Peptides against a protein of PDB entry 3OGK. Designs and how they scored, part 60

Target 1, 307 residues: chain A of PDB entry 3OGK
Amino acid sequence: ATPDRLSRRFPNLRSLKLKGKPRAAMFNLIPENWGGYVTPWVTEISNNLRQLKSVHFRRMIVSDLDLDRLAKARADDLETLKLDKCSGFTTDGLLSIVTHCRKIKTLLMEESSFSEKDGKWLHELAQHNTSLEVLNFYMTEFAKISPKDLETIARNCRSLVSVKVGDFEILELVGFFKAAANLEEFCGGSLNEDIGMPEKYMNLVFPRKLCRLGLSYMGPNEMPILFPFAAQIRKLDLLYALLETEDHCTLIQKCPNLEVLETRNVIGDRGLEVLAQYCKQLKRLRIERGADEQGMEDEEGLVSQRG

## One batch from the design tools (peptide; made by RFdiffusion4, then SolubleMPNN)

Design b1_p13_6_s4 (from b1_p13_6, 7 letters changed)
Fold by OpenDDE base, seed 1:
Structure b1_p13_6_s4 (fold): chain B 307 residues (1-307), chain A 13 residues (1-13)
Amino acid sequence: as target 1 above (307 residues)
Amino acid sequence: GLSAFEKKLNALL
């Protein structure tokens, strides 16, 4: 498809999703003539798609100029921007988006690769946005953003229901969790083991409505922090948890309302048996091969045809 | 390629 054909056929388009090349051919390997750049699409959006409120770019090359043009063209009409596994931009492009699109509800940069200039984009978002519902920069590296800005966002955006972040120390997010009264989903953070303080995170208070969760680096010592609300958990992302087979079994038994589980092969056949026994509402199961499962000979830690 | 998190996880595991 070409941008020109799309706008001519659907001048009142409200939602656009563009997909670049599959993961096997990363965005840096996309030939210029393949259409992996968003530039021609952003030009078309700016000129001809006056009702567009949702934009999703997946595995595309996006420049700061593209983001700036998009931001200025759609302004407060832009409700959703998803830069899903994109590359080519910096935090200056993000700053332009949040500066001009003050009513944005969904902002996603999950698994995108970018150059971080500063944390101004998140600060600007915190200072001016009250509409945000979904914020997702999961599996990204932001070193210059402040957890205090995230707290401010939670305080000001009363409809905030889903937040996925990079590797913030979880204890720095205490204020955020307290402010995010309507939060239903949280992924990311960083749980750091402290041999001298095994209960370092036991006093962590989560939002009361939290039911979709994926804490990065959660080990068996941290896992008990979920037990008070495990019965209300509907989705678990354990891809980046540090749980072994037995830990999976322990947690799964406490989550009878689990609908979605994402984990690694370490769950094993035993974990899958426990899952089938206790999680009767399960709708989706994703099992990936992790580095920890590579070369393991232990049958319990591997998923076979039995599971 | 691996995400930043995947790289960190692989390094940790």
Scores: peptide ipSAE 0.091, ipTM 0.797, DockQ to the pose 0.623
Fold by OpenDDE base, seed 4:
Structure b1_p13_6_s4 (fold): chain B 307 residues (1-307), chain A 13 residues (1-13)
Amino acid sequence: as target 1 above (307 residues)
Amino acid sequence: GLSAFEKKLNALL
């Protein structure tokens, strides 16, 4: 498909999703002649797709200029932008998006690779947006953004229901969680073990509607913070948790309403048995091979063909 | 290849 053909056929298009190359040729490995660049599509959007409110780029090359053009062309009509596993842009491009698209409801850059210049994009979003429903920069590396801006977003965006972040220290997000009264989904953060303060996370207060959760680096010492609301958990992402097989069993049995589980093979056959026993509403199970597979040859945490 | 986040996980495990 070509951009011009799309516009001619569907001038009233409201939602566009484009997929670039497979994982083997991700990011800057896309040849110039392959069509992995969004530039021609952004040009077409700007000129001919005047009703477009949702844009999803997956595994594509996106420049700051592309983002700036898109932002200015769609402005407050842009409701959704997803940069899914994209590359080629900097935080200046993100700044342009949030500056010009002040009514954006969904902003995603999950697993995107970018150059971080500053945290201005999140600050601008915090200062001017009241429409945000979904913010997702999960599995990204932002070092210059402020947890305070995330808190401000939560206070100002009453419809904020899903937030996925990188490696924010969870204790720095206390204000965010207090402000995010309607939050249903949270993924990311960073739980850091402190031998001298093992209970430092025990007093965390989560939003009352939280039911989809994935805390990064959550170990067995931190896991009990979920117990007060484990019965309301419907989706659990344990891909980046530091839980062993027994820890999985402990947590799963406390989540009788679990519908979606994503975890590593460390769950083991035993964890799957416990899951089947206690989680009768389970709809989706995703098991990935962890990097720990090579190091844990002696651990029971392996899913066999029997499980 | 592993994502940056997966690399971090590998460092912790």
Scores: peptide ipSAE 0.093, ipTM 0.803, DockQ to the pose 0.584
Fold by OpenDDE base, seed 5:
Structure b1_p13_6_s4 (fold): chain B 307 residues (1-307), chain A 13 residues (1-13)
Amino acid sequence: as target 1 above (307 residues)
Amino acid sequence: GLSAFEKKLNALL
């Protein structure tokens, strides 16, 4: 489809999702004619799709100019922006979005690659937004943003229900978790093992409604922090956890209401057996190949056709 | 390809 054809057919379009080329083909060498650039679509949105409030770009090249144009064109009418596995922009583009789209409810940059200039975009969002429901920069590298701004967002955005972040030290998010009273989903952070302080995370207080969770680098020593509310957990993302097969079994047994599990092959046939035994509400299971598969000689760490 | 985050994870595993 072309942008112009879309606007002519659907002038009252409220939601648009565009998919670019597979990332493997995006060697930053995608010719403009391959439809990998959002520019022509942003132009069309700006000119002809005046009711559009939700935009989802997946595997697209997005420039700061594109974001600035989109921001100014849609302003407070823009409720959702998802830059899903996109590239080509900087934090200046994000700053433009949050500056002009002060009523944005969903902001996603999951797995996007960008140039980070500063943390101003998150600060601006914290200072002016009260509408945010979903914030997702999972699997991104932000080094210049402040956990304090995330806390401010949680305090000001009472409808904030889902937050996915990069590699923040989880202890820096204590204030955020305290403020995020309605948070149902959290992914990311960084749990850093400290042999000298094995209990450093045991006093971590999670939001009372938290039921979808994925803590990065969670090992068996940190896993017990979930036990007090494990029966409440409905979704677990263990893709980036550092759990072995037996650790999976231990955790799964404590999650009888689990509906969605995402993990690596390390769960093994044993973990699948435990899952079947204890998680009768399971709706979706995703098992990915992990780097640990190449090193784990143990047969239990592999999912076979028997499991 | 793998995300920067995935590469980081793979380096730790």
Scores: peptide ipSAE 0.068, ipTM 0.777, DockQ to the pose 0.557
Fold by OpenDDE base, seed 2:
Structure b1_p13_6_s4 (fold): chain B 307 residues (1-307), chain A 13 residues (1-13)
Amino acid sequence: as target 1 above (307 residues)
Amino acid sequence: GLSAFEKKLNALL
């Protein structure tokens, strides 16, 4: 498809999703000159797609100039921007988006690769946005953004329901969780085991409506923080949890309302048996191969055809 | 094998 054909056919288009590189190819295996640039599409959006409020770029090359043009062209009409596994931009591009698109409701940059210049984009978002519903920079590396800005966003955006972040120390997000009264989904963060302080996280208070979770690096010592509300959990992302087979069994038994589970093959046949026994509402199960499990001597740590 | 952390790190690169 060409941008010009799209606008001619659908001048009143509200939502656009573009996919660049093939799913089977690693991002780095496809040369940048492959044609996955958003530039011609952004030009067409700016000129001819006046009703477009939702943009999703997947596996595309996006420059700061592209983001700036998009931001200025759509301004407060832009409600959704998803940069899904994209590359080529810096935080200056993000700053332009949040500066010009004050009514943005969904901002995603999950698994995108970018150059981080500063944390101004998140600060600007915190200072001026009250519309945000979904913020997702899961599986990204931000070192210059402030947890305080995330807290401010939670205070100001009363419709904020889903937040996925990088490796913030979870204790730095205490204020965020207190402010995010309507939050239903949280993924990311960083749980750091402290042998000298085993109860480091026991006083964490999660939002009352939280039911979709994916805490990064959660081990068996941290897992009990979920137990008070485990019965209300509907989705768990355990892909980056540090749980063994028995830990999975322990947690799963406490989540009778679990609908979606994402984990590694460390769950094992035993974990799958427990899952079948206790989670009768399960709708989706994703099991990824873990490199950590290739060397496991424990038969329980491997999902077989039996499970 | 790689820990979950290492896998996540590799996914970010």
Scores: peptide ipSAE 0.050, ipTM 0.720, DockQ to the pose 0.169

Design b1_p13_7_s1 (from b1_p13_7, 8 letters changed)
Fold by OpenDDE base, seed 3:
Structure b1_p13_7_s1 (fold): chain B 307 residues (1-307), chain A 13 residues (1-13)
Amino acid sequence: as target 1 above (307 residues)
Amino acid sequence: SKREKRLDELVAA
């Protein structure tokens, strides 16, 4: 489809999702003429799609100029922006979005690649936004943003229900969790094993409504922090957890209301049997394959075709 | 993908 055809057919369009060509790697060289640039679409949005409030770009090339144009064109009418696995922009582009779109509810840049100049965009968001419901920069590399700004966002945005972050040390997010009273979903962070302080995370207090969770690098020593509210967990992301087959079995048995599970092949046939036995409400199961299939460390860490 | 790369790193560790 072309931008002009879309606007002619649907001048009152409220939501737009564009998908670019799949890439093997985020930094792959893409031919200049493949059509993966959002520029012509942003132009069309600015001129002819004046009711558009939700934009989702997946695997597209997005420049700071594109973001600036979009921000100024839609301003406070923009409710959702998802830069899903996009590239080509810097944090200046993000700053423009949050500066001009003060009522944005969903901001996503999951798995996007960008140049980080500073943390001003998150600070600006924290200072002026009270509408945010979903914030997602999962699988990104921000080094210059402050967890204090995330805490401020939680205090000011009463409808904040889903937050996915990069590799923040979880202990730096204590203030955030205390402030985010209505948070239902959290993914990311970083749990760091400390042999000298094995229970450093045991006093971590999670939001009372938390039911969708994915903690990065969670091992068997940290896993017990979930046990007090395991019965209310509906979605669990264990893709980046450091759990063996037996650990999976232990945790799954404590999550009878689990609806969505994402994990690796390490769950094994045994883990799948336990899952079937205890999680009767399961709707979706994602198992990532890879080096786990070689079974070097876990005897049961293999999922067969019978499992 | 970034996800696949991270997964490979986890398994290799």
Scores: peptide ipSAE 0.292, ipTM 0.874, DockQ to the pose 0.336
Fold by OpenDDE base, seed 4:
Structure b1_p13_7_s1 (fold): chain B 307 residues (1-307), chain A 13 residues (1-13)
Amino acid sequence: as target 1 above (307 residues)
Amino acid sequence: SKREKRLDELVAA
């Protein structure tokens, strides 16, 4: 796509991101410990930054000791902690954070790598926190946390507006969705095809204010679960959806208020045309290009410079 | 990134 063509199609577009997917071999060469250590910064926070409410570490090495020191130093004054693509810690470090920072509003560990010892950190958060607004452990692999704790968090944190999770079976989150009355954003989960129960997801009830959504592994058979509230969707993450070009067209037509779309190159020029026709309020478009470019014989499934 | 790995898995599937 050329900027001029996009400008004509999307006069309200504010941001465009086109990213190429690196080869898997190159990805494996990136060590998890390539980031800097947070230790000196935690020391500085503890000693001199007494008014600090928000901490965001990105691509850094964070130890449990660092988290423990930070937690004790800031305690209930800490409102935001973001461990974005960090490594080096375990769930013990997370436990320390939620134990000492009981009024934390934003907790993020998206794309972080860690050793999972237990699910106590989420349980502790569920038992004591009532302030949480944003919880994000998207693109993480927790196997020992309980969906029930997530439900408890939703019940106790009335200001909870954004939750991004790993690969929870969506049906296990029914209680969570019912409790999260003010939830505006949800990403993650896992939709699993069941040949014996094709309609197993049709009875899912989403929070009434939900307008930013990214369900993992959503295929065309599951996509209709969005149709009842598609008109209120403002942000849609289809990066990990299993939708083809035609499926994109079908869904996009039902989202006239879409402002942000993230998807793969599979949307194609046809999908972009449909997007331009039906989504006049689109502000941001992100298209990821990956290995599928070499395998797709279907020209409609590729975003060209014409789209 | 983990995102890229996941994308690779989806395309391979």
Scores: peptide ipSAE 0.278, ipTM 0.851, DockQ to the pose 0.352; fails the geometry check
Fold by OpenDDE base, seed 2:
Structure b1_p13_7_s1 (fold): chain B 307 residues (1-307), chain A 13 residues (1-13)
Amino acid sequence: as target 1 above (307 residues)
Amino acid sequence: SKREKRLDELVAA
């Protein structure tokens, strides 16, 4: 399909999702710029798709100019923008989006690659947006954004329910968590083990409604911070946690209402047995085969057909 | 992918 054909067929389109190329890791033969430019689509959106409020670009090339055009064309009518595994833009493009689309509810740039010029985009978002429900820059590397802006967003956006971030030190997000009263989902951050201060995270207070969680680099020493609300956890992303088989067993036993679990094969057959025993509400289980299996000395860290 | 890279980093750590 072409952009012009789309607008002719669906002039009242409200939601658009475009998929570009597969990742090179999966398909090495596809060039970086293959079929992936959003430019012609943005042009069509700007001219002919006047009711479009949701845009999802997946694995596409997106320039700052594209984002600027989109932002100005849709302005406060744009409710959702997802730059999913996209590339080609800088934080200037993001700034344009948040400047012109002040009623945006969902902003995602998960796994996107970009040039970071400054943290102005998040600051602008913090200063003017009160509509945000979902903010997701998981698996990105922002070094120039401020946790204070994230806190401001939490304070001002009453409907903020899902936030996924990069490698913020979790202690820098204390203010954010206190402000994000309606937050249900959080992923990312960074938990850093400190042998000299093993309990440095024990006083961390999470939002009361938090039930979907994925803390990066969470080890067994940090894991107890979840225990007070483990019974309300519905989704756990342990893919980037530093938990061994036994740790999985410990945590899983405390999460009887778990519905979704994502982890590595380190959970092992033992962990799966515990999961089956304690998590009767489980709906989805994702087990990634990680390279850590080669480093595991204990066979319990392996998932077999037995599990 | 970035996810794969992060996973590799975890294993290497």
Scores: peptide ipSAE 0.306, ipTM 0.876, DockQ to the pose 0.385
Fold by OpenDDE base, seed 5:
Structure b1_p13_7_s1 (fold): chain B 307 residues (1-307), chain A 13 residues (1-13)
Amino acid sequence: as target 1 above (307 residues)
Amino acid sequence: SKREKRLDELVAA
């Protein structure tokens, strides 16, 4: 498909999702003829797709100029922007988006690679947006953004239901969690084991409606923070948790309403048996295999053909 | 993939 064909065929298009080719090389090395650049599509959106409110770019090259053009063209009509595994932009591009698209509801840049200039984009979002429902910069490397701005967003955006972040220290997000009264999903953060203060996370208060959760680097010592609302959990991402087979069994038994589980091979056949026994509403199971095989000396940490 | 890289780092740690 080409941009010009798209507008002719669908002049009233509301939602557009474009997928670039899989990474055969570094994103910055993708030639234009590979269809990896969003520029021609942004031009078409700006000129001819005046009803477009949702844009999803996946594995594409996006420049700051592209983002600026898109932002100015769609302005407050843009409700969703997803930069999914994209590259080529800086935080200046993000700043343009949040400056001009003040009613954006979904902003995603999960697994995108970019140059970070400053944290102004998140600050601007915090100062002016009240519409945000989904914020996702999971698996990104922001170092200059403020958890205080995230808290402000939570206070101002009463419809905020899903937030996925990078490696914020979870304790820095206490204010955010308190403010995010309607939050249903949280992924990311960073739990750091402290031998000198093993209970440092036990006073962490989660939003009352939280039911989809993925805490990075959660170990067995931190896992009990989930127990008070484990029965409420419907989706659990343990991919980057530091749980062994028995820890999985312990947690799974406490999550009878679990619908989605993502984890590593460390869950083992035993974990799968426990899962089958206690989680009768399970709809989706993702197991990352192979990664733990080199590190797992424990035979129970292997999912066999029986599991 | 960033996810794959992080997974590798996690296993290596």
Scores: peptide ipSAE 0.307, ipTM 0.878, DockQ to the pose 0.363

Design b1_p13_7_s2 (from b1_p13_7, 9 letters changed)
Fold by OpenDDE base, seed 5:
Structure b1_p13_7_s2 (fold): chain B 307 residues (1-307), chain A 13 residues (1-13)
Amino acid sequence: as target 1 above (307 residues)
Amino acid sequence: SAREERLNARVAA
């Protein structure tokens, strides 16, 4: 479909999702006319899609100028922006979005690649937004943003229910978790092993309603921090956990209400058996092959046709 | 450690 055809057919469109080329193709010289650039769509949104409140770009090239134009065109009418696996923008573009779209409810940049200039975009969001429900920059590499701004967002946005972040030291998010009273989902962070202080995470206090969780780099030493509320966990993302087969079995047994599990092949047939035994409400199971698993000689860490 | 290697691999990616 072309942007022009879309606006003519659906002038009252409220939600738009565009998919570009697979990520592998983003590293190749994409011809200007391939449709991987959001520019023509942003132009059409700005001119002709005046009721559009939700925009989802997946695997698209997005410039700062595109974001600035979108921000100014939709302003407080923009409720959802998802830059899903996008590239081509900097944090200046994000700053424009949060500056002009002060009532944004969902902001996603999951797995997007960008140039980080500063942390001003998150600071601006913290200073002015009270509407945010979903914040997701999972699998991104922000190094200049402040966990204090995330805490401020949690304090000011009472409807904040889902937050996914990159590599923040989880202890720096203590204030955030205390402030995020209605948070149901958290993914990301960084659990760092400290042999000299193995219990450094044991006193972490999670939001009371937390039921969807994915802690990055969680190992068997950190896993017990979940045990007090494991029975309320509905979704686990273990893709970036550092758990072995036995650790999976231990955790799964404590999550009888688990509905969604995402993990790696390390769960093994044994883990799948335990899952079947204890998780009767399971609705979705995703098992990925980790790059590191090709070298795992442990036969138990493989899912066979029996599992 | 395997944990550090995975951490480093992710940071390097």
Scores: peptide ipSAE 0.036, ipTM 0.718, DockQ to the pose 0.196
Fold by OpenDDE base, seed 3:
Structure b1_p13_7_s2 (fold): chain B 307 residues (1-307), chain A 13 residues (1-13)
Amino acid sequence: as target 1 above (307 residues)
Amino acid sequence: SAREERLNARVAA
């Protein structure tokens, strides 16, 4: 499909999703001449798709200029921007988006690679946005953004329901969790084991409506922090958890309302049996082979064709 | 610990 053909056929298009090549690698490993640039599409959006409110770019090359053009063209009409596994932009491009699109509801850059210049984009978002419902920079490498800005967003955006972040120390997000009264989904953070303080996370207070969760680096020592609300959990992302097969069994047994599980092969056939026994509402199961499991011969958890 | 080993493996990956 070409941009011009799309606009001619659907001049009143509200939502656009574009997919690049399936093997677009993160961290600018995209070949220079693969043709996955958003530029011609952004031009078409600016000129001819004047009702477009939702844009989803997947595995495409996006420049700061593209983002700036998109931001200025759609302004407060832009409700959703998803930069899904994209590359080629910097935080200046993100700054342009949040500066001009002050009513944005969904902002996603999950698994995107970019050059980080500063944390101004998140600060600007915190200072001016009250509409945000979904914020997702899961599996990104932001080092210059502030947890305080995330807290401000939670305070100001009453409809904020889903937040996925990078490797923030989870204790730095205490203020965020207290402010995010309507939060239903949280993924990311970093749970850091401290042998000298094994209970350092036991006093974490999660939002009351939280039911979709994925805590990065959660081990068996931290897992009990979920037990008080495990019965209300509907989705678990355990892809980045550090749980063994038995730990999976323990947690799954406590989540009878689980609808979606994402995990690694470490769950094993035993974990799948437990899942089938206790999680009767399960709708989706994703099992991946983790990179960490390729080198660990001692993991008992293998999913066979029998499971 | 097994956890530390897994963390290290993940960081290396």
Scores: peptide ipSAE 0.038, ipTM 0.735, DockQ to the pose 0.164; fails the geometry check
Fold by OpenDDE base, seed 2:
Structure b1_p13_7_s2 (fold): chain B 307 residues (1-307), chain A 13 residues (1-13)
Amino acid sequence: as target 1 above (307 residues)
Amino acid sequence: SAREERLNARVAA
C-alpha cells in the first residue's frame, strides 16, 4: 500500500496502523535501512488525513523529524500514538509529541529502541496533560525520567487506567499508586530483593481497581503483596517474574477470577493443572520459553503435551 | 543474583 492511495480512498480516516518489519523476524535481524520508514506516511498524514486521531506504527523506522512533523500536523487532534517496536528516534521526538499534542490519551513506546537524551518528555507530559488514559513504555530503558513526573501524571489525569513502565523501583512509585485512583492495569517496575529488609514491600498499597498486573522481578518473597486483592485479578503477566512452579501454583490458587495469564514454561504441567482447577474463567493463556529455563533440570518447570 | 541474571536475559532478548 502507498500513502497517497490510502488518503485518496479514505480521506476521513481516523485510525491508522502500519506494520513494517516481518513479525517472524527479530527486530535486530533486519537492517535499519530496510525501507520501513514512516516518513512518507507522516507526510501524507500531515497533508491529507486531517481527521486522523490514532496512529500505530509497528516495527517501523521513526525519526525525530517524523515525530515532530506528526505532532505539529495533528496537534490536539492526536489522541493515540503507538510506537510499537519502533526505532530511529530519540526522546526529543517524544518531547515534540507531548509538547504539541496536549490532548493525547494513549502514548505507547513498548519495546521500542531509542536514544535517551533526557527526561523532559515525561516532565512536559506531567506539566500539561490531563487527558492521558494509557501510558506504556513497557520493556524500554529510561534512566533519565522521574517517578515524580509519573506521580504528577496520575494526579492530573483522572482517566488514567493503564500504565506500563520500565525498571522503576516499585517503592519509588508509592506516590504514583496513591495518586492513580482509577488505575486498572500496571506492568513493569522493579522489585529488588533485600536480604536485610525482606518485608520492604509489604506495606505497598495498590490502586483499588487494579486487576491487570505484571510486576517485573517479583519473587516468592514479594508475591504475598498481591494476596489481599488476588481475587480481583483478571490478568497476570508473569513473564518477567521470578516465580518457580510451586510459586505459580500458590498464586494461581488465589486468583479464581483470572482471565488472562502470560507466563513461562516454569509453570509446568503442575501449574497448568492448578490453573485448570482454580481459574474457571480463564480466556487466554500464553506460555513462552524462558531463556533462563534452558538447562533447568526441574521437570516440573516444563510444559508438556499433557498440560 | 537471580534478578540480575533475569535483567541481563531481558536486555539480551
Scores: peptide ipSAE 0.035, ipTM 0.710, DockQ to the pose 0.238; fails the geometry check
Fold by OpenDDE base, seed 4:
Structure b1_p13_7_s2 (fold): chain B 307 residues (1-307), chain A 13 residues (1-13)
Amino acid sequence: as target 1 above (307 residues)
Amino acid sequence: SAREERLNARVAA
């Protein structure tokens, strides 16, 4: 489809999802710039799609200028922006979005690649937004944003239900969790081992409604922090957890209401057996091969045709 | 440590 054809056919379009690069681009099988620029679409949105409130770009090239144009064109009418596995922008582009779109409800940049200039975009969001429901910069590399801004967002956005973040130290998010009273989903963070303080995370208090969870770098020593509310868990993202097969078995047994599990091959046939036994509500299972599987010490940490 | 190795693997992926 072309932008002009879209606007002519659907002038009252409210939601747009565009997919750019195919999966083959991940393996450098196609040029980086192949069919992936959002610029012509942003131009069309700005001129002719005046009712558009939701924009989802997947695997596209997005410049700061594109974001700035989009932000100014849609302003407070923009409710959803998803930059899903996109590239080409900096945090200045994000700043423009949050500055002009003060009623944005969903902001996603999961797995996007960008140049980080500063943390102003998150600060601006914290200072002015009260509408945010979903914030997702999972699997991104922000080093200049503040956990305090995340806490402020939680305090000010009473409808905030899903937050996925990068490598924040979990202990720095204590204030965030306390403020995020309606949070149902959390992914990311960083759990860091401290041999001298094995109980470092045991006093973490999670939001009462939390039921979808994925803590990055969670090992067997940290896993018990989930046990008090494990029966409440509906979705687990263990892709970046540091759990072995037996750890999976232990956790799964405590999650009888689990509906969605995402994990690596480390779950093994044994883990799948335990999953089948204890998780009768399971609706979706995703198993990926992790880069760390080549170094797995656990002989059972493989899913075979038997599992 | 095993954790460091897995962290490195994640970064490499």
Scores: peptide ipSAE 0.035, ipTM 0.727, DockQ to the pose 0.173; fails the geometry check

